# Peptides against a protein of PDB entry 7BDX: the designs that were tried, part 218

Target 1, 212 residues: chain A of PDB entry 7BDX
Amino acid sequence: EMGAAACTLLWGVSSSEEVVKAILGGDKALKFFSITGQTMESFVKSLDGDVQELDSDESQFVFALAGIVTNVAAIACGREFLVNSSRVLLDTILQLLGDLKPGQCTKLKVLMLMSLYNVSINLKGLKYISESPGFIPLLWWLLSDPDAEVCLHVLRLVQSVVLEPEVFSKSASEFRSSLPLQRILAMSKSRNPRLQTAAQELLEDLRTLEHN

## One batch from the design tools (peptide; made by RFdiffusion4, then SolubleMPNN)

Design b2_p22_4_s1
Fold by OpenDDE base, seed 2:
Structure b2_p22_4_s1 (fold): chain B 212 residues (1-212), chain C 212 residues (1-212), chain A 22 residues (1-22)
Amino acid sequence: as target 1 above (212 residues)
Amino acid sequence: as target 1 above (212 residues)
Amino acid sequence: MLPPLPELPTEPPPPAPVGPLP
């Protein structure tokens, strides 16, 4: 309970740029983000049998950790820190997104995807994520999720790749050969307006790249 | 480990007034400070047998909690919050200071005394603390501590009482009858300059009150 | 009266985050 409460407050205040700088400027930041990845991994490994109540203290604690990473990644210096000094954490997030089954731990998936999206705002972050082994298969695995918000954040991450010529050129062949076009077309007809818009925009971006 | 790391970061960033306001402006503040007192109490109760290593994750976690309370109490709105909405926490701190033996958990005592001192900056906080049952005996119990920093913060808290006529008048009889004058005189001769100064100032303040 | 006792040092701020709130 107390750990979750403290971590949740830290998550809340990390929505401030000043607080993110204060976190990163301390000598404890490296240790914190190292342990963060380990804790998230331990939590996901513990899911392999028990219906962990999403409202458990453990769940809230891990959500707060993922939220802190997201808020740090929302800031330029935070992105630089994560890409330079916390690559293991990024690798862990990618791994955990692959390990989680469709419909499993949806809130955590969303937060992790949001963190990766924020990292992708920088070319260096986008390069690192997109060059990760199995990244394209992972995107399609995640796009099979029944949750509209998971799918939304996958589409946003795909869009970040597609919109960066230097990055897209490296994955273009694999991307085009494996693109779940029917799934994306189905999302473009979603009743969820955010998902619908994201899928339509991605389809437009893809069409533009086929004509060039 | 992770809880202690998160709480320590929250403690670090709570040195900012803006962060304290952000903590208090959330709906989670009441819950956090409620659980804080319970956690600190549970920790102190667990000390009754095992030499808990002061460097344990549990110790660091509780130190961070006490540090957060101290930093919140350093801000005017934080003092108002604690005195209005977290009186149980203040009562818990007073209780724990009484339960801890001389030389036991010195770092925690110091942080708790610092929090009480910060609360005492406001007349309302000083009234609340000084009107707590057994407060004067508690001060003398704490003043028996071999640690100079514990004694320093006790002297500062005593000075806050002595310098406020409205508060001192209510306790003056008990205070004068139980004053460990020999102990304070010994502290005025300490090799620790901070302790020496605090004891000398208190003795001067007390002399001024005897001549009026 | 001695000033309030803040315990931890403050560092300067970076630009505003676009992350979820708790």
Scores: peptide ipSAE 0.025, ipTM 0.747, DockQ to the pose 0.087; fails the geometry check
Fold by OpenDDE base, seed 4:
Structure b2_p22_4_s1 (fold): chain B 212 residues (1-212), chain C 212 residues (1-212), chain A 22 residues (1-22)
Amino acid sequence: as target 1 above (212 residues)
Amino acid sequence: as target 1 above (212 residues)
Amino acid sequence: MLPPLPELPTEPPPPAPVGPLP
């Protein structure tokens, strides 16, 4: 309980850029983000058996950890830190997104996807994430999620890849050959306006790349 | 481990006034400070048996909690919050300071005393602490500690009481009758310059009150 | 490209007091 409460407060205050800088400026940031990945992994591995109540202290703790990572990644110095010094955490997030089934741990998926999207704003971060083994298949796996918010954040991450020619050129053949076009087209007709818009914009970006 | 790391980061960033405001502005502050007291109490109760290594994750966690309370109490809005909404925590800190033997958990004592001193800067906080049952005997118990830093923070808290006529008048008879004058005089001759100065200043303040 | 997504709204950064105020 206390750990979850403390981590939730840390998550709340990490919404500030100055707090992110303070977190990163301390000698304990490396250890914190290393253990963060391990803790998130342990939580996801524990899901295979008993229905851990999503309202458990453990769930709240892991959400707060993922929230902290997201807020850190929202800041330029935070992205640089994660990509330079916490690559294992990024690899863990990618792995956990693959290990979670469609519809499973939606809130955690959203936070992890938001963190990856934030990292992808930096070209170095985008390169690192997109060059990860199985990245493109992972995107399509995640896009099969029934949750509109998960799919929204997947589409945003896909858009980050598509809008960066240096990254997209390396994966363009695999991307084009495996693109779940029918799924994206279905999302462009979603009743969720955010998902609809994101899918439409991505389809426009993809069309622009086919004509160049 | 992860809880201690998160709480340690929260402690570090709570050194900022805006972080304290953010902690207090959240709907989770009440719960956090309630559980903080319980966690600190559970830790102190666990000390009666096996020598918990002071370097344990649990010790680090409790130090971080006490540090957060101290940093919150350093800010005017934080003092108001603690005295208005977290009185049980203040009572717990006073109780734990009484339950700890001289020389036991020195670092925790220092942090708890710093938090009480910070609360005592506010007249409402000072009134609340000083009107706590056994407060004056507690001060003398703590002043028997072999650690100079513990004694320094006790002397500072005593000075806060002495310098506030509205508070001192209520306890003046008990204070004068039980004052460990020989101990304070010994501290005024300490090789520790901070302890020496604090003891000298307190003796001067006490002399001034006897002449008025 | 869409702007970064902080999970919680950014409040103004706090001044950093170091330790107990006198």
Scores: peptide ipSAE 0.031, ipTM 0.758, DockQ to the pose 0.126; fails the geometry check
Fold by OpenDDE base, seed 5:
Structure b2_p22_4_s1 (fold): chain B 212 residues (1-212), chain C 212 residues (1-212), chain A 22 residues (1-22)
Amino acid sequence: as target 1 above (212 residues)
Amino acid sequence: as target 1 above (212 residues)
Amino acid sequence: MLPPLPELPTEPPPPAPVGPLP
């Protein structure tokens, strides 16, 4: 209980850039992010295939951890830190996104996807995550999720890849050959306006790239 | 492990006034400080009379919690919050200081005493803690500690009481009748310069009050 | 009255892996 409460407070205050700088400026940052990945992995392994999101202190704790990572990645120096010094955490997040079933731990997936999106704002971060083995298949797996927020954040990450010529050119063949176009088209007709817009924008970006 | 790491980071960043304001401005503050007291109490109970300070994650976690409380109490709005909304935590700290034996959990005692000192900066806080049952005997019990830092922080708290006429006048009779003068005189001869100075200053304050 | 006493975490000993904290 207390760990979850402390972590939740840390998550809340980490929304400040100055707090993120303070977190990273200490000698504890490396250890914190290393253990963060391990803790998230242990939690996901403990779910034993249950698709229901756990309403527990353990779940809230892991959500807060993922939230902290997201907030750190929202700041330029935080992205630089994660890409340079906490690559194992990024690898863990990618792994966990693959390990979780569609509909399983939706809130955690959203937070992890938001963190990856924030990392992708830096070209170095985007290069790193997109060069991860199985990254493109992972994106399509995640787009099969029934949750609109999961799909929304996947589409945003896909858009980050598509809009970066240096990255997209390297994987363009695999991307185009495996693109779940029917799924994205279905999302562009969603009643969820955020999902609808994100899918439409991605479809426009893809059309623009085919004509160039 | 992860809880201790998160709590340690929260402790570090709570040294900022803006972070303390952010902690208190959320809807989580009341719960956090409530569970903090319970966690500290559970830890002390788990020591089973061992006088050695535990070099464990659990210990570090509790130290970080006490550090956070200290940092919150270092800020005016934090003191106001603790005295108005987290009195149970203050009661718990006073209790734990009584439950711990001389030489037991020295670092925790120091942090708790620092938090009480910070609370005592506000007249309302000083009134509250000094009106706690057994407060004066507790101070003398704590001055029997072999640790110079414990004694130093006790002397500072005693000085806060002595220098506040509204508070000191209420307990002056009990204070004077039970004052461990020989112990304080011994501390005024300490080779520890901080302890020496604190004891000398308190002795001067007491002399001034006897002549008025 | 002496100023308030903020505390920075002193270098904690390397944390041993503890089980789930409450």
Scores: peptide ipSAE 0.023, ipTM 0.728, DockQ to the pose 0.061; fails the geometry check
Fold by OpenDDE base, seed 3:
Structure b2_p22_4_s1 (fold): chain B 212 residues (1-212), chain C 212 residues (1-212), chain A 22 residues (1-22)
Amino acid sequence: as target 1 above (212 residues)
Amino acid sequence: as target 1 above (212 residues)
Amino acid sequence: MLPPLPELPTEPPPPAPVGPLP
């Protein structure tokens, strides 16, 4: 209980840039983010098909951890820290996104995807995650999720790749050969306006890249 | 492990006034400080004469909690919050300071005493803690501690009482009748310069009050 | 590029003063 409460407060205050700077300016940051990855991994492994109650202390704790990572990644110095000093955490997030089944731990997936999107704001971060083995298949695996918010954040991450020529050029062949176009087209007709817009924008970006 | 790490980071960032304001501006603050008191109490009860390793995760967690309370109390809005909305926590701190034996959990005692001192900066806070049943005996119990830092923070808290006429007048009879003068005089000759100074200042303040 | 996404828990708390880091 108290661990989840403390971590939830840390998540809340980490919405401030000054708090992110304070977290990263201390000697505890490296240890914290090292243990964060391990804790998230242990949680996902413990699910073993059981519906862990979303409101459990363990779930709230992991949500707060993922939220802290997201908030850190929202700040320039935080992105630099994650990409330079916490690559194992980024690898863990990518792995966990692959290990989770469609519809499983939707809220956690959203937070992890938001963190990766924030990391992708930095070209170095985008390069790092996009060069991860199986990254393109992972995107499509995640895009099969029944949850609109999961799909939205996948589309945003895909857009970050597509809009960066130096990154997209390296994966363009694999990307085009495996593109779930019919799925994205279906999302462009979604009743969810955010998902609809994101899918339409991505389709426009993709069309622009086919004409160049 | 991870709970202690998260709480340690929250302690570190709570050194900022803006973080205290953010902690207190959320709906989680009441719950957090409610659970904080319970957690600290549970820890002290679990010691049952066993030397809990100071470096244990449990000890670090409780130190971080006490540190957060101290940092919150260092800010005006934090003192107002504690005195208006978290009185049970203040009562718990007072109780735990009484339950701990001289030389037991020195670091925790220091943090708790620092929090009470910070609360005492507010006249309302000083009134609240000084009107706690057994407060004067508690001060003398704590002043029997072999640790110079514990004694220093007791002397500072005693000074806060002595320098506030509205508070001191209510307890003056009990205070004077139970004053461990020889102990304070011994501290005024301490090799610890901070303890020496604090004891000398308190003795000067007490002499001034006897002449008025 | 869409702006970075700060994730507030349902309600985020503000920054506080320095106690000793353990």
Scores: peptide ipSAE 0.027, ipTM 0.747, DockQ to the pose 0.083; fails the geometry check

Design b2_p22_4_s2
Fold by OpenDDE base, seed 4:
Parts: C-alpha cells; sequence; structure tokens
Structure b2_p22_4_s2 (fold): chain B 212 residues (1-212), chain C 212 residues (1-212), chain A 22 residues (1-22)
C-alpha cells in the first residue's frame, strides 16, 4: 500500500518539468529506472493470463511507475536520459507490450505507449525504438487491441516513424509489406473522434510517402 | 527495493515548495500521510530491541517517509495541512520518539524531530505538539540521547516552546520543575558547535524568562 | 508532429533541499 501511495504521488509531481530535472539530477535516477523496468516486468509475468484486479496495490504501483516514465519522457532532458542511460527500460517496455495480449492491462499499455511516443519525439529515441528487434510486428500486434486508447497511441507512434525519413527508409519495405491497412481504414471510421483523426492523418501521411 | 527508491525520489523532490503544494493539492495526500504514520509505527515495532541494519530497504523507506513529512512541514501550507488534516501522524511521531531508546534509530529520530520542529514554527502546530500528553517528559527523554544531532533538534523544539509565551505559560511549572539543567549546561560546553550554540541560546532564553 | 504527452498537469519549479527552516 505505502509504496503505491508514494509512487502515485511521485507520478503526480513528475508532471512538472522541474521535478523531472530534479529526479534526473540526483544520483538515484539510474537505479530507480533500472528497478522500474524490473518491477514492471515482474508484474506482467505475475499476470499468468489472469485479469489481476486493476485496483490492486501492485497494479497502482506499476501504473504510477509507467506514469513517471511517461512524464520524464515528456521533457527533452528526460528523453535524452532514457535513451542514453536507461535503454534497458525502453527494451523492457517494448518487450512487455509484446507479452501483453490484446485487451490485457489496457491502462498499463496506454502508459507504456505514451512513454514510447514521448521518447519518439527525440530523433535518437525514435531511432532506438524503431531499430528494436520486432518493432514493426509489435506495432501491428498492438493495433489488434480492442481498446481505442491503445490503438490511438500505436497510431501516433507509427506516425512518428512515418514522418521521419531517416527512420522510415530503414523499415519502409517491411512496413509497406506488413501494414494492416484494413485495420487502419476501420479505425479511420471509428466513432472515437481522436482515433478517427489519428487514423485519417496517418493514411494521408502514408499516401504522401507513396507519391514521393 | 522499488518502494524505497520511489519514496527516496519523492523525498528528494519534496524539498520544493511547489512539489509540497502539488502533493497537498491532490486527493491522495490524506491517505498518504495516514499510511506514512502506520508504516513508521510498524517499522519501529519491528525493531524489538535489535539494531535493524540502517541500510535495509525498510529503513531507507521509513527515512524517506520521515524526510517527506519534514519537507512538507517546512512549508506554511504543509504545516497547516499536517496540523489540520494529519494530526494522527503528529501523534504517531511523538509516540515513536518516546518508544525509541537513547541511541536507537538516530537518523529516524533526527528526521522526526526536524518535522516536529518545522510544525512548531506554526503557532497552531506548536500548541498541538506541546499540548500532547507527556510532551515535556518526552523532551527530557530525548535529551538523554548520546547523539548530538538528536539533542540539537530537541533543544530547538524546546526553544520553540520557550519563545512562545502563550504555549510556555501552560507548561511553565512542569517545565521548570523537570528541566534537566545539568544536561543542557553540559551541552553548552559541547565540542559540537551547533549543539553548543543551541544550548547556550536556550539557557539565555530561560534566564530572560526568569527575570520577567 | 504532436507535442509530448504528460500524464498529469505541470506544477512550477522547486526550491532548496531538506532542512528545518530558520
Amino acid sequence: as target 1 above (212 residues)
Amino acid sequence: as target 1 above (212 residues)
Amino acid sequence: MLPPLPELPTTPPPPAPVGPLP
């Protein structure tokens, strides 16, 4: 209980750029983010196909950890820190997103995807994430999720790749050959306006890339 | 481990007035400080006379909790919150300071005493702490500690009482009759310059009160 | 490119570390 409460408060205050700088300026940041990845991994491994109660202290703790990572990645120096000093955490997040089934731990997936999206704003972060083994298949796996928020953040991450020629050129062949176009087209007709817009914009970006 | 790391980071960032305001402005503050007291109490009860390793994750976690309370109490709105909304935590800190033996858990005692001192800067906080059952005997019990930092913070808390006529008048008879004058005089000759100064200043304040 | 996604609203910057105020 207390760990979850403390971590939730840390998550709340980590929305501040100055708090992120304070976290990263300390000698504890490296250890914290190393253990963060291990804790998230332990949680996902404990799920063993059972829907762990979303209200468990363990769930709340892991959500707060993922939230802290997201808020750190929202800041330029935080992205630089994660990509330079906490690559294992990024690898862990990518792995956990692959290990989670469609519809499983939706809130955690959203937070992890938000963190990856924030990291992808940095070209170095985008390169690192997109060059990860199985990244393209992982995106399509995640797009199979029934949750609109999961799919929204996947589409945003896909867009980050598509809008960066230096990154997209490396995976363009695999991307084009494996693209779940019918799924994205279905999302462009979603009743969720955010998902609809994100899917439409991505389809327009992809069309522009085919004409160049 | 992770709980201690998260709590340690929260402690580090709680040195910020803005972070304290953010902690207190959230709907989680009441629960956090309630569980904080329980966690500290559980730790002290687990010591059972054995010197728990100061380097244990549990010790670090409790130190971070006490540090957060101290930093919250360093801010005016934090003192007001603790005195209005977390009185049980203040009562717990007072109780734990009584339950700990001289020389036992020195670092925790220092942090708890710092929190009480910070609360005592507020007249309402000072009134609340000083009106707690056994407060005067507790001060003298704590002054028996061999640790100079513990004694320093006790002397500072005593000074907060002495410098407030509205508070001191209520306990003046008990205070005068039980004052460990020889102990304070010994501290005024300490090789520790901070302890020496604090003891000298308190002795001067007490002399001034006897002449008025 | 869309801006970064913070999870919670931003709070202003912090003052100095642990200690009793004077």
Scores: peptide ipSAE 0.010, ipTM 0.770, DockQ to the pose 0.115; fails the geometry check
Fold by OpenDDE base, seed 2:
Structure b2_p22_4_s2 (fold): chain B 212 residues (1-212), chain C 212 residues (1-212), chain A 22 residues (1-22)
Amino acid sequence: as target 1 above (212 residues)
Amino acid sequence: as target 1 above (212 residues)
Amino acid sequence: MLPPLPELPTTPPPPAPVGPLP
């Protein structure tokens, strides 16, 4: 209980730029983000058997960890730190997103995808995650999720790749050959307005790239 | 490990007034400080058997909790919150200081005494802690500690009582009858300059009150 | 009166938040 409460408070205050700089400028930041990846990995590995109640202290603790990573990645110096000094954490997030089944741990998936999106704001971060082995298959695996928020954040991450010519050119062949177009077209007709808009914008971006 | 790391980071950032205000302005503050007291109590109760390594994750976690309380109490709105909404935590700190033997958990004693001193900056906080049952015997119990830092923070807390006429008048008879004068005189000759100064100042304050 | 003792671990100031998801 207490660990989850403390980590949740740290997540809440990490919404401040001043707090993220304080976290990163300390000597403990590297250790913290190293153990963060290990803790999230251990949690996901523990899910194979028990219906872990989404309301458990362990779940809330891991959500807070993923939230802290997201808030750190929301800031320029935080993105730089993650991409330069905590790449193992990014690799762990990518791996965990692949290990989770569709419909499994939806809240954690959303937070992890939000962190990857924030990292993708920097060209260096976008290059790193998009050049990760199996990244494109991972996006399509995640797009198979029944949850609209998971799909929304996948579409936003796909858009970050598509809108960066230097990154998109490297994966354009694999991307075009494997694109789940029918799934994205179905999302463009979603009753969820955020998902609908994100799918429509991505389809427009893709059409623009086909005409150029 | 991860809980201690997260709580230590929260302790670090709680040195900012803005972070303390963010912690207290949230809906989770009451719960956090409630479980903080329970966690520190559980830790102290676990010490009766094992030489808990002072470097354990559990020890670092509890130190971070006590540090957070101290940093919250360093701010006016934090003192008001603790005295109005988290009195049980103050009661717990007083109890734990009584339960610990001389020389036991010195770091935790120092942090808890620092938190009580910070609370004593407000007249309402000073009244609350000084009117707690057994407060004066507790001060003398703590003054028996071989650690100079424990004794220093006890002397500072005694000084806060002595310098407030409204508070001192209520306990003056018990205080004067039980004062470990020989112990304080010995501290006024300490080679530790901070302890020496604190003991000398307290002796001067006491002499001033005897002549009035 | 001795100033309040902030136990300041010197950690530097951090950047922009995503609050807890609802």
Scores: peptide ipSAE 0.026, ipTM 0.776, DockQ to the pose 0.069; fails the geometry check
Fold by OpenDDE base, seed 3:
Structure b2_p22_4_s2 (fold): chain B 212 residues (1-212), chain C 212 residues (1-212), chain A 22 residues (1-22)
Amino acid sequence: as target 1 above (212 residues)
Amino acid sequence: as target 1 above (212 residues)
Amino acid sequence: MLPPLPELPTTPPPPAPVGPLP
């Protein structure tokens, strides 16, 4: 209980840039983010296909950890830290997104995808993520999720790749061959306005890349 | 492990006034400080007279909790919160200081005494602490500690009481009858310069009160 | 009165979660 409460508090104040700087300015940042990856991995492995009690202290703890990573990645110095000094954590997030089934741990997936999107704001972060083994198949796998919020954040991450020519050019062949275009077209007609907009924007970006 | 790491991170950034404001501005502050008291109490009860491994995750976790309370109490709004909304935590700290033996959990005692001293900066906080049942006997008990740092922070708390006429006048009779004056005189000759100074200052303050 | 006594190990407490920056 107390660990989850403390971690939830850490997640809350990490929305501040100054707090992120304070986290990273200490000698404990490396250890914290190393253990974060291990903890998230242990949690996902413990699910063994069972329905996670969303309100458990363990789930709240892991949500807070993922939220902290997201908030760190929301800040320029935080992105720099993650990409330079916490690559194992990024690898863990990518692996966990692949290990989770469609519809499984929706809230955690959203937070992990939000963190990856924030990391992708830096070209170095985007390159690192997009060059990860199995990244493009992972995007397809994640787009099969029934949850609109998961799909929204996948589409945003896809858009970050598409809008960066140096990244997209290296993966364009694999990307086009494995992108579920019919699924994205269906999302562009979604009743969820955020998902609809994100899918439409991505479709426009993809059309622009076909004409150039 | 991860809980202690997260709590240690929360302790570190709570040195910032803005972080304390962010902690207290959330709806989770009350719950956090309620569980904090319970966690500290559980830890002290679990010692059962055994030598605490100072480097255990559990001890580090509790030190971080006590550090957070200290840092919250270092800020005006934090003191106001503790005295208005977290009195049970203050009662718990006073109780735990009484339950711990001389020389037991020195680092935790120091942090708890630092938090009480910080709370005593507000007249309302000082009144609340000093009016707690058994407060003056507790000060004597704590002054018997072999650790110079524990004794230093006890002397500081005693000084806070002595320097506030509205508080001191109510307890002056009991205070003078139960104060180990010979022990304080011995501390005024300590080889520890901080302890020596604090004891000398308190002796001067006490002499001033005898002549008025 | 003496100034408050901060205890400074530097590591962070909880913020409101910020979504992905656009």
Scores: peptide ipSAE 0.036, ipTM 0.778, DockQ to the pose 0.101; fails the geometry check
Fold by OpenDDE base, seed 1:
Structure b2_p22_4_s2 (fold): chain B 212 residues (1-212), chain C 212 residues (1-212), chain A 22 residues (1-22)
Amino acid sequence: as target 1 above (212 residues)
Amino acid sequence: as target 1 above (212 residues)
Amino acid sequence: MLPPLPELPTTPPPPAPVGPLP
């Protein structure tokens, strides 16, 4: 209980740039983000047996950890820190997104996708995650999720890849050959207005790239 | 491990007034400080059996909790919050200071005494803690500790009481009748210069009050 | 480029010096 409460408060205050700078300026940052990855991994591995209650202390704790990573990645110095000093955490997040089944642990998936999206704002971060083994198949695996919020955040991450010529050029052949176009077209007709808009914008971006 | 790391980071960032305001402005503050007291109490109760390693995750976690309380109490709005909304935590700290034996858990005693001292900066806080049952006997119990740092922080808290006429007048009779004057005189000859100075200043304050 | 997505919960800075505010 207390660990989850402390971590939730830490999540709640990490939205400030000054707080992110204070976390990263300390000698404890490296250890914290290393153990964060291990803790998230241990949680996901535990799900194959126990239907973890979404409101359990364990779930809240892991949600707060993922939230902290997202908030750190929302700040320029935080993105630099993650990409330079916490690559293992990014690799862990990518791995865990692959390990979770469609519809499983939706809230955690959303938070992890938000963190990757925030990392992708920096070209160095986008290069790092897009060059990870199996990244393109992972995007399509995640886009098969029945949850609209998961799919929305996947589409945003896909858009970050598509809008960077230097990154997209490296994967363009694989991307075009494997693109679940029918799935994205279906999302452009979604009743969820945010998902609908994101899918429409991505389809426009993709059409623009085919004509160039 | 992870809970201790998160709490240590939260401690390390709670030195900022803005962060204290962010903690207190959230809906999680009440729950956090309630559970803080319970966690500290559970830790102290566990000491009667196991020689807890001072560097254990459990010890570090509790030290971080006490540090957070101290940092919250260092800010005006934090003192107001503790005295108005977290009185149970203050009562718990007073209780735990009585439950710990001389020389036992010195680092935690120091942090708890620092939090009470910071609360005492507000007249409302000083009134609250000084009106707690057994407060004067507790001060003398703590002043019997062999640790110079414990004794230093006790003397500072005693000085806060003595320097407030409205508070001191209520307890003056009990204070004068029970004052361990010989112990304070011995501290005024300490090799620890901070302890020596604090004891000398308190002796001067007490002499001034006897002549008025 | 879409703006970063900060999640709002905030964290506090290192321990304050134990002393009376002047």
Scores: peptide ipSAE 0.016, ipTM 0.772, DockQ to the pose 0.115; fails the geometry check

